# Peptides against a protein of PDB entry 5T59: the designs that were tried, part 73

Target 1, 112 residues: chain A of PDB entry 5T59
Amino acid sequence: TTPTMQSTSLLTEHLGYPPISLVDDIINAVNEIMYKCTNAMEKYLMQRNIIGKKDFSDEIKIGTAKLESLLENSVDKNFDKLELYVLRNILSIPSDLLEENRFRLLHHEKLV
Target 2, 90 residues: chain B of PDB entry 5T59
Amino acid sequence: EHIRFQRLVQVCNKALEESIRKLQSWEKIHECFPNYGQTREGIENLTVCQQQVIKLWSNLSRVEFDAIFHERSIEEKLNQLDDLINKARS

## One batch from the design tools (peptide; made by RFdiffusion4, then SolubleMPNN)

Design b2_p17_3_s2 (from b2_p17_3, 11 letters changed)
Fold by OpenDDE base, seed 4:
Structure b2_p17_3_s2 (fold): chain B 112 residues (1-112), chain C 90 residues (1-90), chain A 17 residues (1-17)
Amino acid sequence: as target 1 above (112 residues)
Amino acid sequence: as target 2 above (90 residues)
Amino acid sequence: SKLLEKMKKIIEKLKKE
């Protein structure tokens, strides 16, 4: 079920922040971690770029960049799924409860 | 009774595991360094590098995600949400 | 909270049913 505006508002009040903010924090964190990892990998290999008489610096840079791209694509894919799941199934209010609430409010309004 | 936070942790772990899976492939790593990986020393370096980056990924994600969860008080908030929903349905 | 109050209303409604 797609989150409704009502659900978002209620959850925002409950959480003290919009539900999407948590997801954003997670995604931002993993992106930062991702680049730290790839940077560390490049630096590690660049410190070991000369084997015998050959300098593999260019190959290392290209190879690390390829791995970075691979990781980026995987992160994007998997955390898009995560975002969808979290917002729909974790940070959500069941629709039946929202409907009941709406019904109650409408009933109250009729009496006033 | 309390399920939402557990699910959050689970899906986070799953996303992290799936994301790093391709870097766990030695074949994929080696393909990115075709000439470097033809040397004994290069293979050794790549092996260590692969292991270290995977560990770094795991450690950093654990620390950062736990920090986020704490800062957002998400376990408490999700437990409260579970309780409210359960109470409403009882 | 608004959420809490709404949930309470639902609970009360359910009790009356």
Scores: peptide ipSAE 0.178, ipTM 0.900, DockQ to the pose 0.032
Fold by OpenDDE base, seed 5:
Structure b2_p17_3_s2 (fold): chain B 112 residues (1-112), chain C 90 residues (1-90), chain A 17 residues (1-17)
Amino acid sequence: as target 1 above (112 residues)
Amino acid sequence: as target 2 above (90 residues)
Amino acid sequence: SKLLEKMKKIIEKLKKE
């Protein structure tokens, strides 16, 4: 079930922040970690770029860039799935409760 | 009884594991460095590099995600949500 | 929280049904 505006509002009140904010934090963190990892890899190999009389600096730069791209694609794919799952199945309110809440709200509006 | 936070942790771990899967392949690593990886020293460097980056990935993700969960008080909030839902259904 | 209060009320109503 797709999250409703009502669910989002209620959860925002409960959490003190919109549910999407948690997902954003997670995604931002993993992206930062990803680039730290690829940067570390490049730095490590560039310190070891010369073997014998050959300089592999160009190959290292290209290779590291390729690995970064692979990792980026995988991160994007998997954390998109994570976002959907979290918002739909974890940060969610059962529909029966939402319906009851709606009923009460409507009743309240009639009385006020 | 409390299931939502556990699921959150599981899904995060799964996403992290699946994301790093390609870097765990020696074949894929070697393919990115075809000439460098033809040298003994190059192979050694790539091996160490691969191991280090995977460890770095794991360590950083653990620290950062735990920090997020703490800052957002998500375990407590999800437990409260579970309790309310369970009470309503019982 | 408002959510807790609202859900508490809903739970009470459901128990009466």
Scores: peptide ipSAE 0.185, ipTM 0.901, DockQ to the pose 0.032
Fold by OpenDDE base, seed 3:
Structure b2_p17_3_s2 (fold): chain B 112 residues (1-112), chain C 90 residues (1-90), chain A 17 residues (1-17)
Amino acid sequence: as target 1 above (112 residues)
Amino acid sequence: as target 2 above (90 residues)
Amino acid sequence: SKLLEKMKKIIEKLKKE
């Protein structure tokens, strides 16, 4: 079931923050972790760039960049799926409850 | 009884595991360093590097995600939601 | 709080039906 405005409002009240904020925190965190990992990898190898008398610095930079791109693409794909799943299936209110709530709101509007 | 928070943890773990899968492939790592990886010392360095980055990924993600869940009180909030829904359906 | 209270009321109504 696709999230509705009503669901979002109710969940925001319950959580104290919009549901999307949780997802944003998660995605921001993993992105930060991703770049920390790739940076660490590059630095580690660059400290070991000379084997014998040959300097592999250029190859290391290119190779690390390729791995970074690979990881970045994978993170984007998998956490987009995560976002969709969380918002649809975890941070959701059953339709029957939403319908009942809407009924109450309509009744209230009639009284006002 | 409480299922939503469990699902959240599961989907987070799955996303993390799937994301790092390519780096777990030695073949993929070696392909990025074709000449460096032809040396004994290079292979050793790449092996250690691969292991360390995977560990770093795992450790950082655990710490950061737990912090997020705590700051957002998400387990408690999701449990409350489950309880209400279950009560309504009983 | 508001959601919890509303949901509790909904549950009560459903039980009466």
Scores: peptide ipSAE 0.184, ipTM 0.901, DockQ to the pose 0.031; fails the geometry check
Fold by OpenDDE base, seed 2:
Structure b2_p17_3_s2 (fold): chain B 112 residues (1-112), chain C 90 residues (1-90), chain A 17 residues (1-17)
Amino acid sequence: as target 1 above (112 residues)
Amino acid sequence: as target 2 above (90 residues)
Amino acid sequence: SKLLEKMKKIIEKLKKE
């Protein structure tokens, strides 16, 4: 079931914010966390870039970049799925409640 | 019956777990540092990084997601939504 | 561990928000 404008409007009224805002918060948070994780790893390794008089700085930079890319791709994939699931199955109004006769329930609760 | 918030938590956890899976693979980590990882000290450093970054991922996610859920009052709102749906179907 | 300390610091900052 695909979210409708009516569903979005009702949920926005109920939540006090658009459903997509919650998803945006989640995605923004995980992206920030991802950056913090990869940055911390790079910094740690760069402080330990010399082993046995050999400088591994270039390899570390390339390697951490690869890991970041891998993580980014995985985050994008999995949280796209999350977004779809949340908006379609969690933050959703069943079709029966969108009918005119049932539409009263959501509004009634707001007024009482 | 309240089910939506539980589902939200579940799918968030699943997404987080699946996202970090590549970093949980030592083989994948080592592939990114082929020469560095051939040294004893390099292996030790990579091991520490891998372990701690995974912990950081988990802890930060927990803190941030809980904060979001609280700020958005999502548990209460989803419970209310469940109640409304249940009433409508009764 | 430098990494561990940095990570702990980040976590503490986030908890205070």
Scores: peptide ipSAE 0.109, ipTM 0.884, DockQ to the pose 0.017

Design b2_p17_3_s3 (from b2_p17_3, 9 letters changed)
Fold by OpenDDE base, seed 5:
Structure b2_p17_3_s3 (fold): chain B 112 residues (1-112), chain C 90 residues (1-90), chain A 17 residues (1-17)
Amino acid sequence: as target 1 above (112 residues)
Amino acid sequence: as target 2 above (90 residues)
Amino acid sequence: SSLLEKMKEIIEKLEKE
């Protein structure tokens, strides 16, 4: 079930921020971590680029780039799933409560 | 009784674990460095590098995600939500 | 009102039914 506008509004009021903001923080963090990891890998290997008389700098750069791409794809896939799950199943208001709230709000509006 | 925050932690851990899965494969790592990995010293370097990056991934994610959860007060907010829902359905 | 207050009102109504 896709989160409703009403659910989002209520949760925003409760949280003090939109539910999506939490997900954004998580995704931004993992992306930062991802690039720190790949950068560390490249730096580590580039400090060890010469074995014997052969320079493997080019291979290291290409290989690290491939690993970065692989990790990027996996992060995107898995955290897209995370986003959907969090917004639909964790940061969510049950439909029965939403309906009841709607009823009360409509009643109040009628009286005002 | 309080389930939402636990689920949040679980889904975050799952996403992190699945994301790093490919880097945990030695075969996948070696394929990216076909000639470098044919040397003894290269294999040693790749092995250490793989271990270090996985540890870095785990440590950084733990620290950063905990910080986010704290800054957003998400455990408290989700517990409150659980309590309200449970009362309504009891 | 806040989500907490709204939900409290809903709960009270349900308890009376």
Scores: peptide ipSAE 0.062, ipTM 0.884, DockQ to the pose 0.032
Fold by OpenDDE base, seed 4:
Structure b2_p17_3_s3 (fold): chain B 112 residues (1-112), chain C 90 residues (1-90), chain A 17 residues (1-17)
Amino acid sequence: as target 1 above (112 residues)
Amino acid sequence: as target 2 above (90 residues)
Amino acid sequence: SSLLEKMKEIIEKLEKE
């Protein structure tokens, strides 16, 4: 079930921030980590770019770029799934409770 | 009784594990360095590099995600949510 | 009212049923 605006509002009040903000933090963090990892890999190999009489710098740069791309695609795929799951199943309010709350609010408005 | 936070941790770990899976493949690593990996020294370097980057991935993600969870007080908030929902349904 | 208060109200209503 897709989160409703009402659910988002209530959760925002409860959390002190919108539910999406948590997901954004997670995704931003993993992206940062991803690039740190690929950068470290490139740096490590570039420090070891010459074997014998051959310079493998170009191959290392291309290879690490390919791995980075591969990792990026995987991160995007898996954390998109994570975002969907978290927002729908973790940071969510059951529909029955939302309906009940709506009922109470409507009742209150009728009394005022 | 409290289920949401542990689910959050689980799905985060799963996403992290699945994301790094390609880098855990020696075949994939070697394919990216076809000539470099034909040398003894190259293979050694790639092996160490692979191990180190996976460790770095794991360590950084643990530290950063824990920090996020703490800053957002998400365990407490999710536990409260669980309690409220459970009580409402009891 | 806060989410907590709203949910408490819901709980109270359910308890009366």
Scores: peptide ipSAE 0.057, ipTM 0.884, DockQ to the pose 0.031
Fold by OpenDDE base, seed 2:
Structure b2_p17_3_s3 (fold): chain B 112 residues (1-112), chain C 90 residues (1-90), chain A 17 residues (1-17)
Amino acid sequence: as target 1 above (112 residues)
Amino acid sequence: as target 2 above (90 residues)
Amino acid sequence: SSLLEKMKEIIEKLEKE
């Protein structure tokens, strides 16, 4: 079920922040981690770019860029799925509780 | 009874594991460095690099995600949400 | 220097934040 405006509002009130904010934090974090990993990999290999008489700097740069692209694509795919799942199935309110007679439950609990 | 936070952790772990899967493939790594990987020393460097970057990925993810969960108090909030829903269903 | 060292440095920075 697609999140509704009512669901978002109620969850925002409960959480103290919009549900999407949690997902944003997660996605931003993994992106940062991703680039830290690829950067570390490139630097590690570039410090070891000479083997024998050959300089592999160009190959290392190209290769690490390819790996970064692969990782980036995979992160995008999997965390898009994560976002969808979290917002629809975890940070969600069942439809039966989105009726007017049930809305007071969350508000009542907050006041008590 | 409390299921939402557990599901959050599970889906996060799954996304992280699936994301790093291609880097866990030696064949895929070697394909990116065809000539470098034809040298003994190159193979050794790539092997160490692969292992260490995977460890870095895992450790950074654990630290950062735990920090997010703590800052957002998400376990407590999701447990409360479960309780509210269960109470409404009773 | 090594990826392990970089990992340690990054983790230490994160712990300070």
Scores: peptide ipSAE 0.053, ipTM 0.888, DockQ to the pose 0.017
Fold by OpenDDE base, seed 3:
Structure b2_p17_3_s3 (fold): chain B 112 residues (1-112), chain C 90 residues (1-90), chain A 17 residues (1-17)
Amino acid sequence: as target 1 above (112 residues)
Amino acid sequence: as target 2 above (90 residues)
Amino acid sequence: SSLLEKMKEIIEKLEKE
């Protein structure tokens, strides 16, 4: 079922926040984690940039940047799918319940 | 009976696992460091780095996502939603 | 510090929040 304004309003009332806020928290968190991981990798390797008498600093910087890009693309793709799934299938109200006589249930439970 | 929170956890885990999959490939890691990875020490450093980054990814995601779920009371709210839907259909 | 030590520091900081 596709999210509607009615379902969003009802879910916001139930949750105490808009459904999208949960997704935003998740996406913000994974992005922060992603950059912490790539930063840690770069720093670790840069502390080990000299092997023998050869300096691999330039190669390390380029390589870690490539890995970061790969991870960014993967995160974006997979968490876009997650956002769609959560909003459509988890934080959703079935269409058969999106009627006037059914709306009372969610509202009534809040008041009781 | 309660299915929505379980689905949320599952989809989060799947997204995290799929996102880190390419970093789990030694071949892809090595390709990014073609000369560095031709040295014994380089291979050792890359191996340790790869393993530790994957662990960091897993641990940080667990801590942060659990914190989000707690702050948003999402398990309770989703269970209540399931109950309301089931009640409406009974 | 090693990557492992940095990881530990980050995790500990997050757990205390």
Scores: peptide ipSAE 0.043, ipTM 0.886, DockQ to the pose 0.017

Design b2_p17_3_s4 (from b2_p17_3, 9 letters changed)
Fold by OpenDDE base, seed 4:
Structure b2_p17_3_s4 (fold): chain B 112 residues (1-112), chain C 90 residues (1-90), chain A 17 residues (1-17)
Amino acid sequence: as target 1 above (112 residues)
Amino acid sequence: as target 2 above (90 residues)
Amino acid sequence: SELLKKMEEIIEKLKKE
């Protein structure tokens, strides 16, 4: 179920921030981590770029870039799923609680 | 009783695990370095690199996600949400 | 390893933030 405007408003009031903000934090974090990992990998291999008399610098750069792209695609896919799940199933308010009587109760609890 | 935060942690871990799955494949790693990986020393370097980058991924994600959860007070807020829902249904 | 060292450095920095 797609979150409603009402649900978003209530959750924003409850959380102190919009639900999407949490997801954004998570996604931003994983992206940062991803690039740190690939950067570290490249640097590690570039320190070991010469084997015998051959310089593999170009291959290392290309290879690491390929792995980065692979990881990017996987991160995008899996964290898109995460976003959907979190917003629909975790940071969500059941429809029955969005009815007038239930809504009042939730609002009352927040004010008390 | 309190289920939402647990689910959040679970889905985060799942997303992280699935995201790094491709890097856990030695075959995939080797394919990216076809000539480098034909050398003994290259294979050794790639092996160590693969293992350590996976560890880095795990450790960085743990630190950063825990920080986010703390800063957003999400466990407390989700527990409260569970309580509110349960109370409303009682 | 150098990668491990970098990992440790990054983790320590993150803990301080």
Scores: peptide ipSAE 0.128, ipTM 0.904, DockQ to the pose 0.017
Fold by OpenDDE base, seed 5:
Structure b2_p17_3_s4 (fold): chain B 112 residues (1-112), chain C 90 residues (1-90), chain A 17 residues (1-17)
Amino acid sequence: as target 1 above (112 residues)
Amino acid sequence: as target 2 above (90 residues)
Amino acid sequence: SELLKKMEEIIEKLKKE
């Protein structure tokens, strides 16, 4: 079930922030980690770019860029799935709690 | 009783694991460095690089995600949500 | 290794933040 505006509002009140903010933090973090990883890889290999009499600098740059692209695509795919799952199945309020009587219970519990 | 936070951790771990899957393939790594990887020294460098980057991925993600979860108090909030739902259904 | 060194530096910085 797709999150409703009502559930989003209730969860925002409960969390102190919109549910999407958590997902944004996660996605931003993994993207940062991704680029740190690829940067480290490139730097490591570029320090070892000469083997014998051959300079592999160009190949290393191209190869690392390809790996970065592969990782980017995978991250995008998997964390899009994560976003959907989290928002629909974890940060969600069942329909029975969205009813009037159950809604009151949620507010009451927050205030107590 | 409390299930949502556990699910969050599980789905995060799954996403991280699946994301790094391609870098775990030596064949794919080697394909990106076809000539470099034909040298003994190149193979050694790539091997170390692959192993270390995977470790870096794992360690950084653990640190950063734990920090996020803490800053957002998400375990507590999800536990409270579980409790509210269970109470409403009882 | 240089990569390991960089890894450790990054991790330590993140832990302090």
Scores: peptide ipSAE 0.148, ipTM 0.906, DockQ to the pose 0.017
Fold by OpenDDE base, seed 3:
Structure b2_p17_3_s4 (fold): chain B 112 residues (1-112), chain C 90 residues (1-90), chain A 17 residues (1-17)
Amino acid sequence: as target 1 above (112 residues)
Amino acid sequence: as target 2 above (90 residues)
Amino acid sequence: SELLKKMEEIIEKLKKE
């Protein structure tokens, strides 16, 4: 079930922040980690770019770029799925609680 | 009784594992460095690089995600949500 | 290795935050 405005409002009140903010934190974190990993890989190999008398710098740059692209695509795909799942199945309110008489439960608990 | 936070951890781990899957393939790594990987030293360097990057991915994600979960108090909040739902259904 | 050293430095910085 797609999140509703009511669900978002209630969850925001409960969490102290909009549900999407958690997902944003996660996605931003993994993107940062991704580039740290690829950067480290490139730097490591570039320090070892000469084997014998041959310089492999160009091949290393191209190769690491390919791996970065591969990782980027995978991260995008999998964390888009994560976002959808979290917002729909974890940070969600069941329909039976989205009735007028049930709204008071979350609101009341906040006030108590 | 409390299920939402467990699900969050599971889906995060799954996304991380699936994202790094291609880098865990030696064949995929070697394909990106066809000439470099034909040398003994090149193979050794790529092997170490692959292993260390995977470890870095795992360690950084663990630290960062735990920090996010703590800052957002998400375990407590999700447990409370579960309790509220269960109470409403009782 | 140099990569390992960089990894350790990054992890230590993150733990202090």
Scores: peptide ipSAE 0.131, ipTM 0.904, DockQ to the pose 0.017
Fold by OpenDDE base, seed 1:
Structure b2_p17_3_s4 (fold): chain B 112 residues (1-112), chain C 90 residues (1-90), chain A 17 residues (1-17)
Amino acid sequence: as target 1 above (112 residues)
Amino acid sequence: as target 2 above (90 residues)
Amino acid sequence: SELLKKMEEIIEKLKKE
């Protein structure tokens, strides 16, 4: 079930930021890490591109690009799942708390 | 009693592990460098590269995710959320 | 290892931030 607007509002108040912002930070971070890893791999191998009398630069570039694509696809898939799980099961408010009396409780706790 | 933050850490770790799984396969790595990997030096380079990049992945993710969790105070906030829920159900 | 060196450099930079 998709989080309700009301749930999002309450969580935003509680967290001090929208729940999606946390997920965005995580996703942005992993994407940055991903490209740092692939870049490091390419540079490492390109510094070792000549074996004997053969230059493997082209093969290295193609190979690292393939690995990057594989990693990118996997990251996208797994962190999309993560996003859904976090928003639905971790940063979620049970239905019994989505009532007027429970809203007051949450608000009261913030003030105390 | 506090479960949400633990779950967050778990799912993050799982996502990271699943994402890097294919790079952990030597066969997959070698397939991307069919001729380079036919040389002794090439194999050695690929082996080191594979090992190091996996370590880089792990270390960078740990540092960055911990920073995010700290900046967002997410452990505290999730614990508070657990407490609120438990209190409401009591 | 150049890759290891790069890894260490990146990690150290991140820790300082």
Scores: peptide ipSAE 0.110, ipTM 0.903, DockQ to the pose 0.017

Design b2_p17_4_s1 (from b2_p17_4, 9 letters changed)
Fold by OpenDDE base, seed 1:
Structure b2_p17_4_s1 (fold): chain B 112 residues (1-112), chain C 90 residues (1-90), chain A 17 residues (1-17)
Amino acid sequence: as target 1 above (112 residues)
Amino acid sequence: as target 2 above (90 residues)
Amino acid sequence: MKRTPLAQEVAEWAASL
């Protein structure tokens, strides 16, 4: 179920980088985007924290924090699934190709 | 013929969509701001905020993920991988 | 190939693409 060392090595040679590096880039990007979104939300509302004579700053801070946590949990869950799927089903070599003769084919194609 | 890159794009889109799903719920948003959302202005502000966050999420993710895919040459590499696999099985 | 609970969840998750 988990990618083999052989497949990882072959894919690394083919890609020029380990398969996990692509996933890392994706996850790092979405985390950055996530915090940009939550920060923008907080700033937008904090600029509009006074309605009438009432200051809603505390409620806004608490509310945006709750939404941030909610988003964090969802991102973690869904991108953990993404990571597993990508590494198992996209950046993978079928077992029938994990033979010596087929390894040669991959190496041969790299040199051509 | 070439399927891996398509799958990558699809799974990325799904993960992004499912991640933002709860923020697309007005009820969930309103629950986080119970008193603020009881005012007309508060509702208006939350409505705009929700819309803008979702758009920002979509736009940033598209730009950043496309940049990653380009920098890693992943479409080309995955197409080549598909070709290698198909060749080996022929 | 044995599927772990997480792997099964991922498979179902991916099937709804």
Scores: peptide ipSAE 0.330, ipTM 0.937, DockQ to the pose 0.041
Fold by OpenDDE base, seed 2:
Structure b2_p17_4_s1 (fold): chain B 112 residues (1-112), chain C 90 residues (1-90), chain A 17 residues (1-17)
Amino acid sequence: as target 1 above (112 residues)
Amino acid sequence: as target 2 above (90 residues)
Amino acid sequence: MKRTPLAQEVAEWAASL
């Protein structure tokens, strides 16, 4: 189901922040982690770029870039799904609570 | 009774696990370094690198996500949401 | 980038509600 304006407003009031803000935090965090990981990989290998008398620096740079792209694509795909799931199924209010009689209950609980 | 926070944790773990899966493949790692990986020392370096990255991914994710959940008080808020829903349906 | 186009669209849509 698709979130409604009413649902978003109620959840924002309940949470103290818009539901999307939580997702933003999660996505921002994983992106930061992702680049920390890829950077660490490149740095580790670049410190070990010479084996024997051969310099593998160029291959390492290209290879790590390819892995970074692979990880980026996977993160994007999976966390897009996560976002949709969280907003639709976790941070959601069932339709019966959005009806007039039940809507009163939510407001009552908040104000009391 | 309380299900939403558990679901949040589960879906976060799922997304993290699925995201790192490609890097868990030795074949994927090796094919990115075809000549480097033909040397004994290169293989050793790649092996250690792969292990370190996976551990770093896991550790950082745990710490950062827990921090987010705490800062947003999301467990408490989701439990309260569950309670409100259950109460309304009674 | 922080988000994919789809994720960004969803985020913007949600923010406008």
Scores: peptide ipSAE 0.226, ipTM 0.934, DockQ to the pose 0.351; fails the geometry check
Fold by OpenDDE base, seed 5:
Structure b2_p17_4_s1 (fold): chain B 112 residues (1-112), chain C 90 residues (1-90), chain A 17 residues (1-17)
Amino acid sequence: as target 1 above (112 residues)
Amino acid sequence: as target 2 above (90 residues)
Amino acid sequence: MKRTPLAQEVAEWAASL
């Protein structure tokens, strides 16, 4: 079952923020980390770009770019799955709690 | 009892592990630097680089995700959600 | 819960947790 507008509203009230905001934070964080990692890799190798009499700067730049793309694709794939799982299975309200009687219970508990 | 936060941590770890999996392959690393990796010194540099990136990935993820979870009070909120669900079903 | 191909993949993916 896809999250309903009612579920989103109730969870937003409970959390103090929309459920998607948590996922956004996670995805934004991993993206930042990803680029920090690839940047560090490039810098490390560029400091070691000359071996013997040969300069490998161009190869290093191309190679690190390829690895960045590889990592980026993997991050996108796995965290898309994460987003769906979190929103559907973790930050979700069971259908039985969306019934009128249970809905009142949620509001009642908030007032306590 | 309380299961949602545990699941959140688990799925985050899995996503992180699967994302870095390809960089854990020496073959994938080496093929991106075909000439550089044919030198002894190049191999050594790539080896160290690979290890450092993986460690950096792990450490930064741990710190940043923990910060997010704290700022969002997600453990407490998910535990409360579990409690509400259990109470409603009792 | 609607079981789209992606949803099914996610379920299987999560089962290995």
Scores: peptide ipSAE 0.323, ipTM 0.937, DockQ to the pose 0.042; fails the geometry check
Fold by OpenDDE base, seed 3:
Structure b2_p17_4_s1 (fold): chain B 112 residues (1-112), chain C 90 residues (1-90), chain A 17 residues (1-17)
Amino acid sequence: as target 1 above (112 residues)
Amino acid sequence: as target 2 above (90 residues)
Amino acid sequence: MKRTPLAQEVAEWAASL
């Protein structure tokens, strides 16, 4: 079930923050990690750019850029799926609890 | 009884694992460095680099995601949500 | 729950958790 405004409000009250904020934290973190990884890879190889009498610096830069792009695409795809799953299936309220009586119960539990 | 936080951890691990999968392919790594990878020393460097990146990915993600979960108190909140749902249905 | 193409992919993706 697609999240509703009511569901979002209830979850925000329960969590103390909007559900999307958690997902944002996760996505921001993985993006930071991603670039740390690719940067480390480039630096490692650039410290080993000369083999024999040949300088492979240009090839290393191009190659690491290609791998970065591959990782970016994969992260984007998989964490888009994660976002949808989390918001729809984890940070969600079943439809039966969105009824008036159940809604009151949730508020009651919050206040008591 | 409490299932939502477990699912969150599982889906995070899944996304992380699938994201790094292509970098786990030696063929994919090697093709990005066609001449460098034709040298013995180059192959050795790429091998170590690949291993280190994967390890770094795993370690950083664990630390950062755990920090997020703690800061957001998400395990407690999801457990409470499960309890509320179960109570409402009883 | 609407089963959009992405939602379907997510469901299948999550089934292997």
Scores: peptide ipSAE 0.328, ipTM 0.937, DockQ to the pose 0.042

